# Peptides against a protein of PDB entry 4N78: the designs that were tried, part 33

Target 1, 186 residues: chain A of PDB entry 4N78
Amino acid sequence: HFQVICRLLGYQGIAVVMEELLKVVKSLLQGTILQYVKTLMEVMPKICRLPRHEYGSPGILEFFHHQLKDIVEYAELKTVCFQNLREVGNAILFCLLIEQSLSLEEVCDLLHAAPFQNILPRVHVKEGERLDAKMKRLESKYAPLHLVPLIERLGTPQQIAIAREGDLLTKERLCCGLSMFEVILT
Target 2, 155 residues: chain B of PDB entry 4N78
Amino acid sequence: MAELQMLLEEEIPGGRRALFDSYTNLERVADYCENNYIQSADKQRALEETKAYTTQSLASVAYLINTLANNVLQMLDIQASQLRRMESSINHISQTVDIHKEKVARREIGILTTNKNTSRTHKIIAPANLERPVRYIRKPIDYTILDDIGHGVKW

## One batch from the design tools (peptide; aimed at target 1 C176, target 2 R107)

Design b2_p16_8_s3 (made by RFdiffusion4, then SolubleMPNN; from b2_p16_8 with A2P E5P E11K)
Fold by OpenDDE base, seed 4:
Structure b2_p16_8_s3 (fold): chain B 186 residues (1-186), chain C 155 residues (1-155), chain A 16 residues (1-16)
Amino acid sequence: as target 1 above (186 residues)
Amino acid sequence: as target 2 above (155 residues)
Amino acid sequence: SPLGPLTHTAKELLTP
């Protein structure tokens, strides 16, 4: 599904969706979640010391339950705040999955374009074969497919310009060095 | 453009008119040949004259048809060439627009991106033998990212 | 000639 979304939306559509998601997340964080956090901070016990280990796990749990009773009983925390956190989490996951899917699509595009751009994949060398010989053979095989040189030779100036720009755009992909997800986390 | 106009407005219509006129003329020739044969005391001569007119008429019609056909073909070739030029222009515009849209899209999404923290690529320990500067082999697209594509590993 | 203008064109074609 995410792959289809990426294909359908393209870079522009993804950008729009991501921007809107960021707005939503920001709104949730700065609005409702912040308010709940402030409230939680107010009801948080000022002094919560670690009880003696001698009370055992049940006693320690009961101690914290008592100390945090007001927080645990805060109904809106369970319903609204946790829901908002889920929404934020879902948004983050969505962004992650979109980026991953986009990266896959970009890699596929790069792979498909590679023969036309003189980008050769790593060649598996069988035992006894020279890497150089295989690479040379591969270069020779794909040399006629080099788009920019071909258009430079046969095309009009306008076509050459378009081919160069297209080549550049094809080579420059987000997956090569950019992350959207990191921006979302910040 | 002038050539196409001449073909459309003058040569082809003129050729069509010539063919039409030839039809009427052929009828006159036929009538003449018939009457000449009937009235002539020398039937053999009249027949030979008819054969001559028939051959001449056929040749003239063939010429007119050929000329007209060639003009039509030339017209079509010019039009086809014009269409190809138009197609090329449209394609150029389309590609220009697409590139522009892509650039805009790239800028928009680029605002939402930061540089990937490339984990320290393990220093490719340059093998001790300085192998010849490997031509800028673009960092091999880690195609291993695709290794998981198709193996159906449902994460 | 009853052939009128056709005769001129035909003559040119018939002359090798």
Scores: peptide ipSAE 0.023, ipTM 0.670, DockQ to the pose 0.005
OpenDDE base, seeds 1, 2, 3, 5: peptide ipSAE 0.019, 0.021, 0.020, 0.022; ipTM 0.645, 0.667, 0.631, 0.655

Design b2_p16_8_s4 (made by RFdiffusion4, then SolubleMPNN; from b2_p16_8 with A2P E11R)
Fold by OpenDDE base, seed 4:
Structure b2_p16_8_s4 (fold): chain B 186 residues (1-186), chain C 155 residues (1-155), chain A 16 residues (1-16)
Amino acid sequence: as target 1 above (186 residues)
Amino acid sequence: as target 2 above (155 residues)
Amino acid sequence: SPLGELTHTARELLTP
């Protein structure tokens, strides 16, 4: 599904969706979640000492339950705050999955474009074959597919310009060094 | 453009008119030959004259048809060339627009990106005990499987 | 005469 979404939206569509999601997340974080966090901070016990281990795990749990009773009983925390956190989490996951899907698509595009851009795949050399010979053979095989040089030779100046720009755009992908998810986490 | 206009407005219509006129003239020639044969005391001479007129008429018509056909072909070639040029221009514009759109889109999404922190490749401190690299028998990815999926990216 | 024109045209065509 995310792959289809990436294909359908393209870079622009993804950007728009991501921007809107970021706005939503920001709104949730700065609005409702912040308010609940502030409220929680107010009701949080100022001194929460670890009870003595002698009380055992049940006693310790009861102790914390008692100390945090006001927080646990805060109904809006369970319903609204957790829901908002879930929404934020979903948004983050969505962004992550979109980025991953986009990266896969970009990698696929790069791989498909590679023969046209004089990018040769790493050849598995079978035992006994010279790597250099295989590489040379591959280079020779794909040499006619080099799009930019071909167009530079046969094309109009306008076509050459377009080919160069297209080549650049093909090479410059987000997956090569950029992350959207890190921006979201930031 | 001037040549195409001349072909469309003068040469081809002129050729069509000439063919039409030839039809009328051929009918007259036929009538003449028939009457001449009937009225002539020398039937052999009349027949030879008819043969001459027939040959001449056929040659004339053939020429007119050939000329007209060539003019039509020339017209079509010019039009085809114009269409190709127009197509090329449209394609160029389309590609330019697409590239521009792509650049804009990439800028927009780029704003939402940061450089991937190249996780400091923790120097894989080679564990002192080089566990024998499990010979990853890389099954050669037979990329030939992709040879058949050559869907030429019809851009 | 139309015949004359045709004859003339044909002659012109037949003359290499």
Scores: peptide ipSAE 0.021, ipTM 0.641, DockQ to the pose 0.005
OpenDDE base, seeds 1, 2, 3, 5: peptide ipSAE 0.020, 0.019, 0.013, 0.017; ipTM 0.632, 0.647, 0.630, 0.643; seeds 1, 2, 3 fail the geometry check

## One batch from the design tools (peptide; aimed at target 1 L169 E172 R173, target 2 I109)

Design b2_p17_1 (made by RFdiffusion4)
Pose (drawn by RFdiffusion4):
Structure b2_p17_1 (pose): chain A 186 residues (1-186), chain B 155 residues (1-155), chain P 17 residues (1-17)
Amino acid sequence: as target 1 above (186 residues)
Amino acid sequence: as target 2 above (155 residues)
Amino acid sequence: SLEEKAKELVQEALNSL
């Protein structure tokens, strides 16, 4: 699903959705969640020590039950507090997962562009062979596929300018050195 | 474009009227052969001149049509090339717009991004100078090696 | 720098296949 969502939305669609999800998280954190956090903070026990081991685990469980009774009995703790938090959590997970799908989408695109952009994988080296001497030979084999230099050789200035622009867009992807989840959290 | 204007404004309309002139002039020439036969004292001579005019009329109508047909074809060939150049230009404009729309979309998501500080190194990196193997040499106990440390006492 | 990183990433991905 996320894979399809990334393809259909593109960079502009993903960006707007992320910007809008930030507005939703802001609305919830500064809104209903904040109201209920302030309300439950008062219902909270002003102080609560962690009992020594001596009291034993059953007595500690009884102590926490009494100290947190009002939290345990709060009627809207699930239907409101947990619900709102779940929505915020899902919004964060969407941003993380959608970026991962985009990364996979960008890397595949780059793999298909490599033959037309003079990007060769490492070649096997036998005895008496140097990669330096061999990678250059392989580059000659795929020389007819190097798109930008071919257009600069036979193309019109208009075709050349367009080729340069398209070549730049094809080789520059977010997965090459950019991320978003960090900015989302910040 | 100059050859097209010449075809559209003069040579085609002109060659076309020259055809209409043939329509009117040939009906005159048909009457003249009839009249020249009637006035003619020599019916065989007047028939041979009618035949001459018939053959000439045929050669003329075929020539006028061929000339006009070549002009119409040249016009269509030129117009076909115009569409070929125009499509090429429209395609470049289209590619240019696509590049622009993409730049706008990338700029929009670029706001939500930062550098991912990732690097690549080796599993093990040996030091530039490996530790020298130090030979063992016996030396006596010396109770003076600390005399210079702090407030020593020499003996 | 970005172009170098992109080439290295593609090379790593191709070598992993």

Design b2_p17_1_s1 (made by RFdiffusion4, then SolubleMPNN; from b2_p17_1, 5 letters changed)
Fold by OpenDDE base, seed 3:
Structure b2_p17_1_s1 (fold): chain B 186 residues (1-186), chain C 155 residues (1-155), chain A 17 residues (1-17)
Amino acid sequence: as target 1 above (186 residues)
Amino acid sequence: as target 2 above (155 residues)
Amino acid sequence: SLLERAEELVREALDSL
């Protein structure tokens, strides 16, 4: 699902969705959640001492229940707070999964473009074979596919410019060193 | 352009007119041949003259049709070439627009990104690039994660 | 006649233009 979403939205669509999610998260955190947290802090016992062991497990439980009575009673009323936390959690997870899916898509695109950009994978070398010789053979094999040099040789100046720009845009991807999720967490 | 204009305005209309004129002339020749054959005491000579006129007329019509056809074909070829050039121009504009849109999209998503924490030693310097607001250190991409996806390039 | 056929061909050619 997330892969499909990434494909459908593209960079711009993902950016818009992420921005809106950030706004929602910010609104939830600074608004309702903050208010609930402040209220909970106010009703929290200032001093909560460990009860004596002599009270036994039931007595200790009753003690804590009594100390937290206001919080428990208030929490039971706070279905809204938990819902907001769920929404925040879902938004964070969504962002994470989108980034992961986007990264996979970008890697796939880079892989598909690689033969046309003189990006060659490391070839498995059998024992006794020279890596350099294999790489040279591979380079020679894919040399005709180098798009930018081909267009530079055969194309118009306008085509060359477009090819270079396209090549650059193809090579530059978020997966190469950028993270959206880190920004979301800050 | 001048050649196309000449074809459209002069050669092709001229060729069409020539064919119409030829049609009228052929009718006159046919009438002449018929009358000549009827009136001539030497039927054999009249027949030979008719054959000669027929051959000449056919040759003339064939020439006119061929010339006109070639001119039309040439016109179409020139027009096709013009359309191809126009298509190329449109494609260029389209590609330019697409690249621009992509750059805008990259900027928009770029503001929502930060460099991944690499080694403590390298201060990530974000250049103020208007087109790409976030500088990233290009890391080698490990494509092995895709080995089982798609056509699986066995290397 | 050949002339009649030629005339027809010319007519057809003109009509097709």
Scores: peptide ipSAE 0.017, ipTM 0.627, DockQ to the pose 0.006
OpenDDE base, seeds 1, 2, 4, 5: peptide ipSAE 0.017, 0.016, 0.016, 0.016; ipTM 0.638, 0.652, 0.643, 0.641

Design b2_p17_1_s2 (made by RFdiffusion4, then SolubleMPNN; from b2_p17_1, 5 letters changed)
Fold by OpenDDE base, seed 3:
Structure b2_p17_1_s2 (fold): chain B 186 residues (1-186), chain C 155 residues (1-155), chain A 17 residues (1-17)
Amino acid sequence: as target 1 above (186 residues)
Amino acid sequence: as target 2 above (155 residues)
Amino acid sequence: SLRERAEELVREALNAL
């Protein structure tokens, strides 16, 4: 699903969605969640000492239940605060999954473009064969597919310019060194 | 453009008119030949004259048709060439727009990105030497870094 | 036939043009 979303939205669409999600997350964090956290901090017992171990597990549990009674009974915490936290969590997960999916798409695009851009995979050399010879053969085999040089030779100046720009855009991808998720976490 | 205009406005209409006129003339010639054959005491001579007129008329019509056909073909070729040029221009504009849109999109998403802290390993010590035009050594984008991302096609 | 001969003559005339 996320792969399809990435394909449909493209870079621009993804950017817009992520920006809006960030706004939502910010609003939730700075608004309702912050208010609930402040309220919880006020209701939290100032001094919560560990009960004596002699009371056993049930007694200790009852002690903590009593100390946190006001928090547990705060109905809005369960209904509103936790829901907002869930929304934030979902937004973060969404961003993560989108980035991962986008990276996959970018890798696929790079792989598909590679033969046309003189990017050759390292070939496994069988014992006794010279890597250089194999690579040279491979280069010669794919040389006719080099798009930019081909267009430079046969195309108009305008076509050459477009081809060069297209080539650059094809090569420059986010997955090569950029992270969106890190920005979201900041 | 001038040639196409001449073909469209003068040559082809002129050729069509000529064919029409030729048709009218052929009818007159046919009537003449028929009357001449009926009235002539020497039917053999009249027949030979009719043959001559028929041949001449057919040749003339054939010439007119051929000329017109060639002019039409030439017109179509010129128009086809113009259309191809227009198509090329439109395609160029379209591609330019697409590239621009892509650049804008990338800028927008780029704002939402930060550089991955690549471990400081190789300080590309920019050699201080000013002079050599930093050959944009298009460092081949080492896509091997991507090998570990996703369904690693284990080559 | 006279028609065939006429066609041939027309063809010849066309070729001469």
Scores: peptide ipSAE 0.017, ipTM 0.633, DockQ to the pose 0.005
OpenDDE base, seeds 1, 2, 4, 5: peptide ipSAE 0.019, 0.016, 0.016, 0.017; ipTM 0.644, 0.651, 0.634, 0.655; seed 1 fails the geometry check

Design b2_p17_1_s3 (made by RFdiffusion4, then SolubleMPNN; from b2_p17_1, 6 letters changed)
Fold by OpenDDE base, seed 4:
Structure b2_p17_1_s3 (fold): chain B 186 residues (1-186), chain C 155 residues (1-155), chain A 17 residues (1-17)
Amino acid sequence: as target 1 above (186 residues)
Amino acid sequence: as target 2 above (155 residues)
Amino acid sequence: DLEERARELVREALDAL
């Protein structure tokens, strides 16, 4: 589904969706969540000492339960705050999955374009074969497919310009060095 | 453009008119030949004359048809060339627009991106035990697996 | 006269072709 979404939306659509999601997340974080966090901080015990280990696990649990009673009993925390956190989490997850899907699409595009851009994959060299010979053969095989040189030879100046720009756009992808998800996490 | 206009407005209509006029003239020639044959005391001479006129008339008509046909073909070739030029122009514009849109889109999405912290990939210290390269058995990529994902346009 | 005229007509007709 995310792959299809990425294909359908393209860079523009993804950008719009991500921007809107960021706005939503920001709104949730700065609004409701922040308010609940502030409230929680107010009700949080100022001094919560680790109980002595002699109380055992049940006693320690009861201690913390007692110390956090006001927080645990805060009904809105469970119903509203956690819901908002889920929404934020879902948004983050969505962004992650979109980026991953986009990266896959970009990689596929790069791979598909590679023969046309004189980007040759490393050929697996079997024992006894010279890498150089295989690479030369591969280069020779794909040389006629080099789009920019072909258009430079046969095309109009306008076509050449378009081809160069297209080539550049094809080579420059987000997956090569950019992350949206990191921005979302900041 | 001038050539196409000349073909459309003058040469082809003129050729059609000439052909039509030729039809009328052929009828007259036929009538003449018939009457001449009937009235002539020398039927053989009249027949030879008729044959001569017929041959000439046919040659003339053939010429007119050929000329007209060539003009029509030329017209079509010019039009086809114009269409190709127009197509090329449209394609150029389309590509320019697409590139522009893509650039805009990339700028927009680019704002939402940061450089990947290439954590210095710790030198993958090749584990001392080089796991034997799993013989990549080139299983032919069964592309049939993708057959179900395609919108089967049932023709 | 008629024959000559007819020939002329045919000639003209042929020339017009």
Scores: peptide ipSAE 0.023, ipTM 0.699, DockQ to the pose 0.004
OpenDDE base, seeds 1, 2, 3, 5: peptide ipSAE 0.019, 0.019, 0.023, 0.022; ipTM 0.697, 0.694, 0.691, 0.701; seed 1 fails the geometry check

Design b2_p17_1_s4 (made by RFdiffusion4, then SolubleMPNN; from b2_p17_1, 5 letters changed)
Fold by OpenDDE base, seed 5:
Structure b2_p17_1_s4 (fold): chain B 186 residues (1-186), chain C 155 residues (1-155), chain A 17 residues (1-17)
Amino acid sequence: as target 1 above (186 residues)
Amino acid sequence: as target 2 above (155 residues)
Amino acid sequence: SMLERAEELVREALNSL
C-alpha cells in the first residue's frame, strides 16, 4: 500500500502529505498533549517518597497507584490524550513507512537507470577470471546504452540539456543521503 | 510552407484539371482518328497515324498522372515532416515542463529532508541550524547496497 | 524523361499487338 501511495503521490504529493502530517503532529504536541502534560504535572504529587522495600513489588505498585490515583482516574487522559498520542504515533509510523517505501522506489529507479548511466554492478568474479576483463566486457556491452553521451552525439542542444538534467535528477535521489524521518523526529 | 501551399492550391488542382482536359482532348483525338481512318484511302497510313496519336496521348496521360502522383506524395511528405517537427516541439516542451515540475517537487520534499547522519553517534542531536542548505553531498551512490535487495542471480 | 519512357512503353505495347 505504501509503495502504491508513493508512486501515486510522487515527490510533490508526499511532500504535501508530510507537511500536513507535521502540522498535525505539531498541533497535537503543542496543543492538546502539552495541555494534558501541564495538567498532569500540576496533579503530580510534589513529594513522592520511595516506599520501603519491605512492601514488596505489589505493595510498592499499590503505593504508587494510590499516589497517582488522580492521574490514573483522569478519564480524559485515557480517552483524549492517549488517542492523540496514538495519532502522533501513527503519523510518525506513516512517515517512516512512506520514506522506506520511497527509498525502495528510488533504489529501483536507480537500478533501472544504472545501465544507461554507465553505472555497472560489481561483477562477481568466479575463481580464475580476471575482474578487469569482465568489467571491460560489461562496459563494452552497455556502452551503447549510455544515454547522455549518445544524446550528446546525436541530439539537438535542447535534447542534450534535457538529457543532462534528467540524468542529474535520476542520480540525485533522497535515498542517497537525505532523510525525511530525521526531520520529523526533529 | 510556401511549397506546401503551392502544391495544395496550385499544382495538385492544376494537375487534376489537366487530367480532365486531357480526357476531353483524348476524346477529340479518338474521334479524329476514327474519322480519318474511315475517310482515308490509305488505311495503313491512317492506322499508323492513329498509333502515333495513341502513343502520344497515352504518354501524355501517363506523364500527367505521374506528375500529379509525385506532387501528392511530395505534399504528404512535407505534411509528415511538419507533423514530426511539431511533435518534436511538443515533446520538448512537455519534457521541459516535466523536468520543471520534478525540480519543484524535489525542492518541496527536499525542505522536509536532512542529511542522513552517518555519524554513529546515537545522539539524536536536533541539528540546531535549520538554515544549512542541504548540501547534496554527491556521494557516489554506493549501489552495493542494492546488491542485497535484488534477487541477483548469485552466479 | 518520364514522358519518353512512357512513350517507349506504349510504343512497345502497341508493337506487340
Scores: peptide ipSAE 0.028, ipTM 0.625, DockQ to the pose 0.005
OpenDDE base, seeds 1, 2, 3, 4: peptide ipSAE 0.020, 0.024, 0.019, 0.018; ipTM 0.621, 0.632, 0.613, 0.633

Design b2_p17_2 (made by RFdiffusion4)
Pose (drawn by RFdiffusion4):
Structure b2_p17_2 (pose): chain A 186 residues (1-186), chain B 155 residues (1-155), chain P 17 residues (1-17)
Amino acid sequence: as target 1 above (186 residues)
Amino acid sequence: as target 2 above (155 residues)
Amino acid sequence: SPPPFLSTFEEGRQERE
């Protein structure tokens, strides 16, 4: 699903959705969640020690039950507090997962562009062979596929300018050195 | 474009009227051969001149049509090339617009991004100079090696 | 080495900064 969502939305669609999810998280955190956090903070026990081991686990469980009774009995703890938090959590997970799908989408695009952009994988080296001397030979094999230099050789200035722009857009992807989940959290 | 204007404004309309002129001039020439036969004293001579005019009328109508047909074809060939150049120009405009829309989309998501500081190194990196193997040499106990440390006491 | 410079996304990062 996320894979399809990334393809159909593109960069502009994903960006707007992320910007809108930030507005939703802001609306919830500064809204209903904040209201209920302030309310439950008063219902909270002003102080609450952690009992020594001596009291034993069953006596500690009893102590936490009494100290946190009002939290345990709060009627809207699930239907509201947990629900709102779940929505915020899902919004964060969407941003993370959608970025991962986008990274996979970009890296596949780049793999198909590599033949037309003079990007060769490492070649096997036998005895008496140097990669320096061999990689250059392989580059000659795929020289007819190097798109930008071919167009600069036979193309019109208009075709050349358009090729340079398209080549730049093809090689520059977010997965080359950029990320979003960090900015989302910040 | 100059050759097209010449075809559209003069050579085609001109060669076309020259065809209409043939329509009117031939009906005159048909009457003249009938009159020249009637006035003719020599019926065989007047028939041979009618034949001459018939053959000449045929050669003329075939020439006028051929000339006009070549012009119409040249016009269509030029117009076909115009569409070929125009499509090429439209495609470049289209590619340019696509590049722009993509730049706008990437600018929009670029706001939500930062550098991912990732690097690549080796599993093990040996030091520039490996530790020298130090030979063992016996030496006596010396109770004076600390005399220079702090407030020493020499013996 | 640091990450490569990506010009098509850099304008959006400058707007944010």

Design b2_p17_2_s1 (made by RFdiffusion4, then SolubleMPNN; from b2_p17_2, 6 letters changed)
Fold by OpenDDE base, seed 1:
Structure b2_p17_2_s1 (fold): chain B 186 residues (1-186), chain C 155 residues (1-155), chain A 17 residues (1-17)
Amino acid sequence: as target 1 above (186 residues)
Amino acid sequence: as target 2 above (155 residues)
Amino acid sequence: SPPPYLPVFEEGMKERK
């Protein structure tokens, strides 16, 4: 599903969606969630000392439950806070999944473009084969597929310019060194 | 453009008119030949003259048809070439626009990106001081102390 | 290997900064 979304939206659509999601997340974090957090901080016990070990595990639990009673009651009553947190979580997850899907698509595009861009696959050299000979063979095999040189030989100046630009855009992908998710986390 | 215009406005219409005129002329020639044959005392000579005129007229018509056909073919070739050029131009513009749009889109999404932090493989600085394996004397946790608190299942 | 230069995307990154 996310792959289809990425294909449909493209870079422009993904950017728009991501921007809107970031706005929503920011709004939730700075608005309702912040208010709840502030309220919770106000009701937090100022002094929470570790109870004596003599109370045992049940006694310690009851002690903390009593100290946190107001917080627990507040949290249970304020279902809206949890909903907002869930929305934030969903937005983050959505961004992650989009980026992952986009990266996969970009990798696939790069792989498909590689033969046309003079990018040779890493050859596994079997024992006894000369790496150089294999590379030369591969170069010879793919040489006719090099698009930009081909167009430079046969195309008009305008076509050559377009081919070069297209080649550049094909090579430049986010997955090569950029991350959107890291921006979301900060 | 001038050649195409000449073909469309002058050569082809002119050829069509010439062909039409030739048809009219053929009819006149036919009538002449018929009358000449009837009136001539030397029918053999009249027949030979008719054959000559017929051959000449047919050759002329054939020439006109061929010329017209060639002009039409030339016109079509020029038009096809023009269409191809237009298509090429449109494609070029379209591609240019698409590239531009893509660049804009990439800039926009780029705003939302940062460089991947290549985790510098922190050289695990092996702590120089081999912490002497502190012989953890595993004091046996005597769980028997807990025996008195639990309701022992009396077997 | 130095990260591949992505000039088109980097232009956007510069605008953020």
Scores: peptide ipSAE 0.251, ipTM 0.769, DockQ to the pose 0.597
OpenDDE base, seeds 2, 3, 4, 5: peptide ipSAE 0.240, 0.234, 0.229, 0.242; ipTM 0.763, 0.766, 0.762, 0.767

Design b2_p17_2_s2 (made by RFdiffusion4, then SolubleMPNN; from b2_p17_2, 5 letters changed)
Fold by OpenDDE base, seed 5:
Structure b2_p17_2_s2 (fold): chain B 186 residues (1-186), chain C 155 residues (1-155), chain A 17 residues (1-17)
Amino acid sequence: as target 1 above (186 residues)
Amino acid sequence: as target 2 above (155 residues)
Amino acid sequence: SPPPHLPLFEEGMKERE
């Protein structure tokens, strides 16, 4: 599903969706969630002494439950805050999945374009085969497929310009060194 | 353009008119040959003249048809060539626009990107001293100490 | 290897900064 979305939207559509999601997340964080956090901070006990270790884990839990009773009750009453947090989480997850799907698509595009761009796959040399001979054979096999040099030789100046730009667009992909997810986290 | 216009406006219509006129002339020649054969005392000569006129007339019509056909074919070739040039131009413009849109899109998505921080894989240096797992002796937690806190139900 | 320069995307990054 995410792959289909990536294909349908392209870079432009993904950018728009991501920007809107970021706006929504920002709005949720700066609005309802911020207000919730402020309210919780106001209800939070100012002095919470560490209970004596003698009370054991259950006693400590009960102590903290009692100290945080108002917070727990407030949180239970304000289910909207948890829904908003879920929405934020879903938005983040969506962004992550879109980025992953986009990266996969980009890798596939790069792999498909590689024979046409003079990018040869790493040759696994079996024992006894000369790496150089195999590389030369591959180079010879794919040499006629080099699109840009072919168009430069046979094409019009306009076609050459388009081919070069297309080659550049094919080579430059986000997966090569850029991340959107890190921007979402900041 | 001038050649196509000449074909469409002058040569092809002119050829069609010439064919129509030739048809009328063929009818006249046929009538003449028929009458000449009936009236002639020398039927052999009349037949030879008829054959000559028929051959000439058919050759003329064939020439006119061939000329017209060639002009039509030439017209179609010119039109096809023009269409191909237009298609090429449209494709070029379309590709240029698409490339431009893609560049804009990449700039826009670029705003939402940052360089991947190659997390320096800190080699987790395994501490050399494998601390022997201290056998966790589960001491039973005596919860009776909590009996004095609150309304302790003396079971 | 230094990350490949992606000028088409980097232009957008510079605009954000």
Scores: peptide ipSAE 0.340, ipTM 0.781, DockQ to the pose 0.595
OpenDDE base, seeds 1, 2, 3, 4: peptide ipSAE 0.338, 0.332, 0.327, 0.333; ipTM 0.778, 0.776, 0.776, 0.775

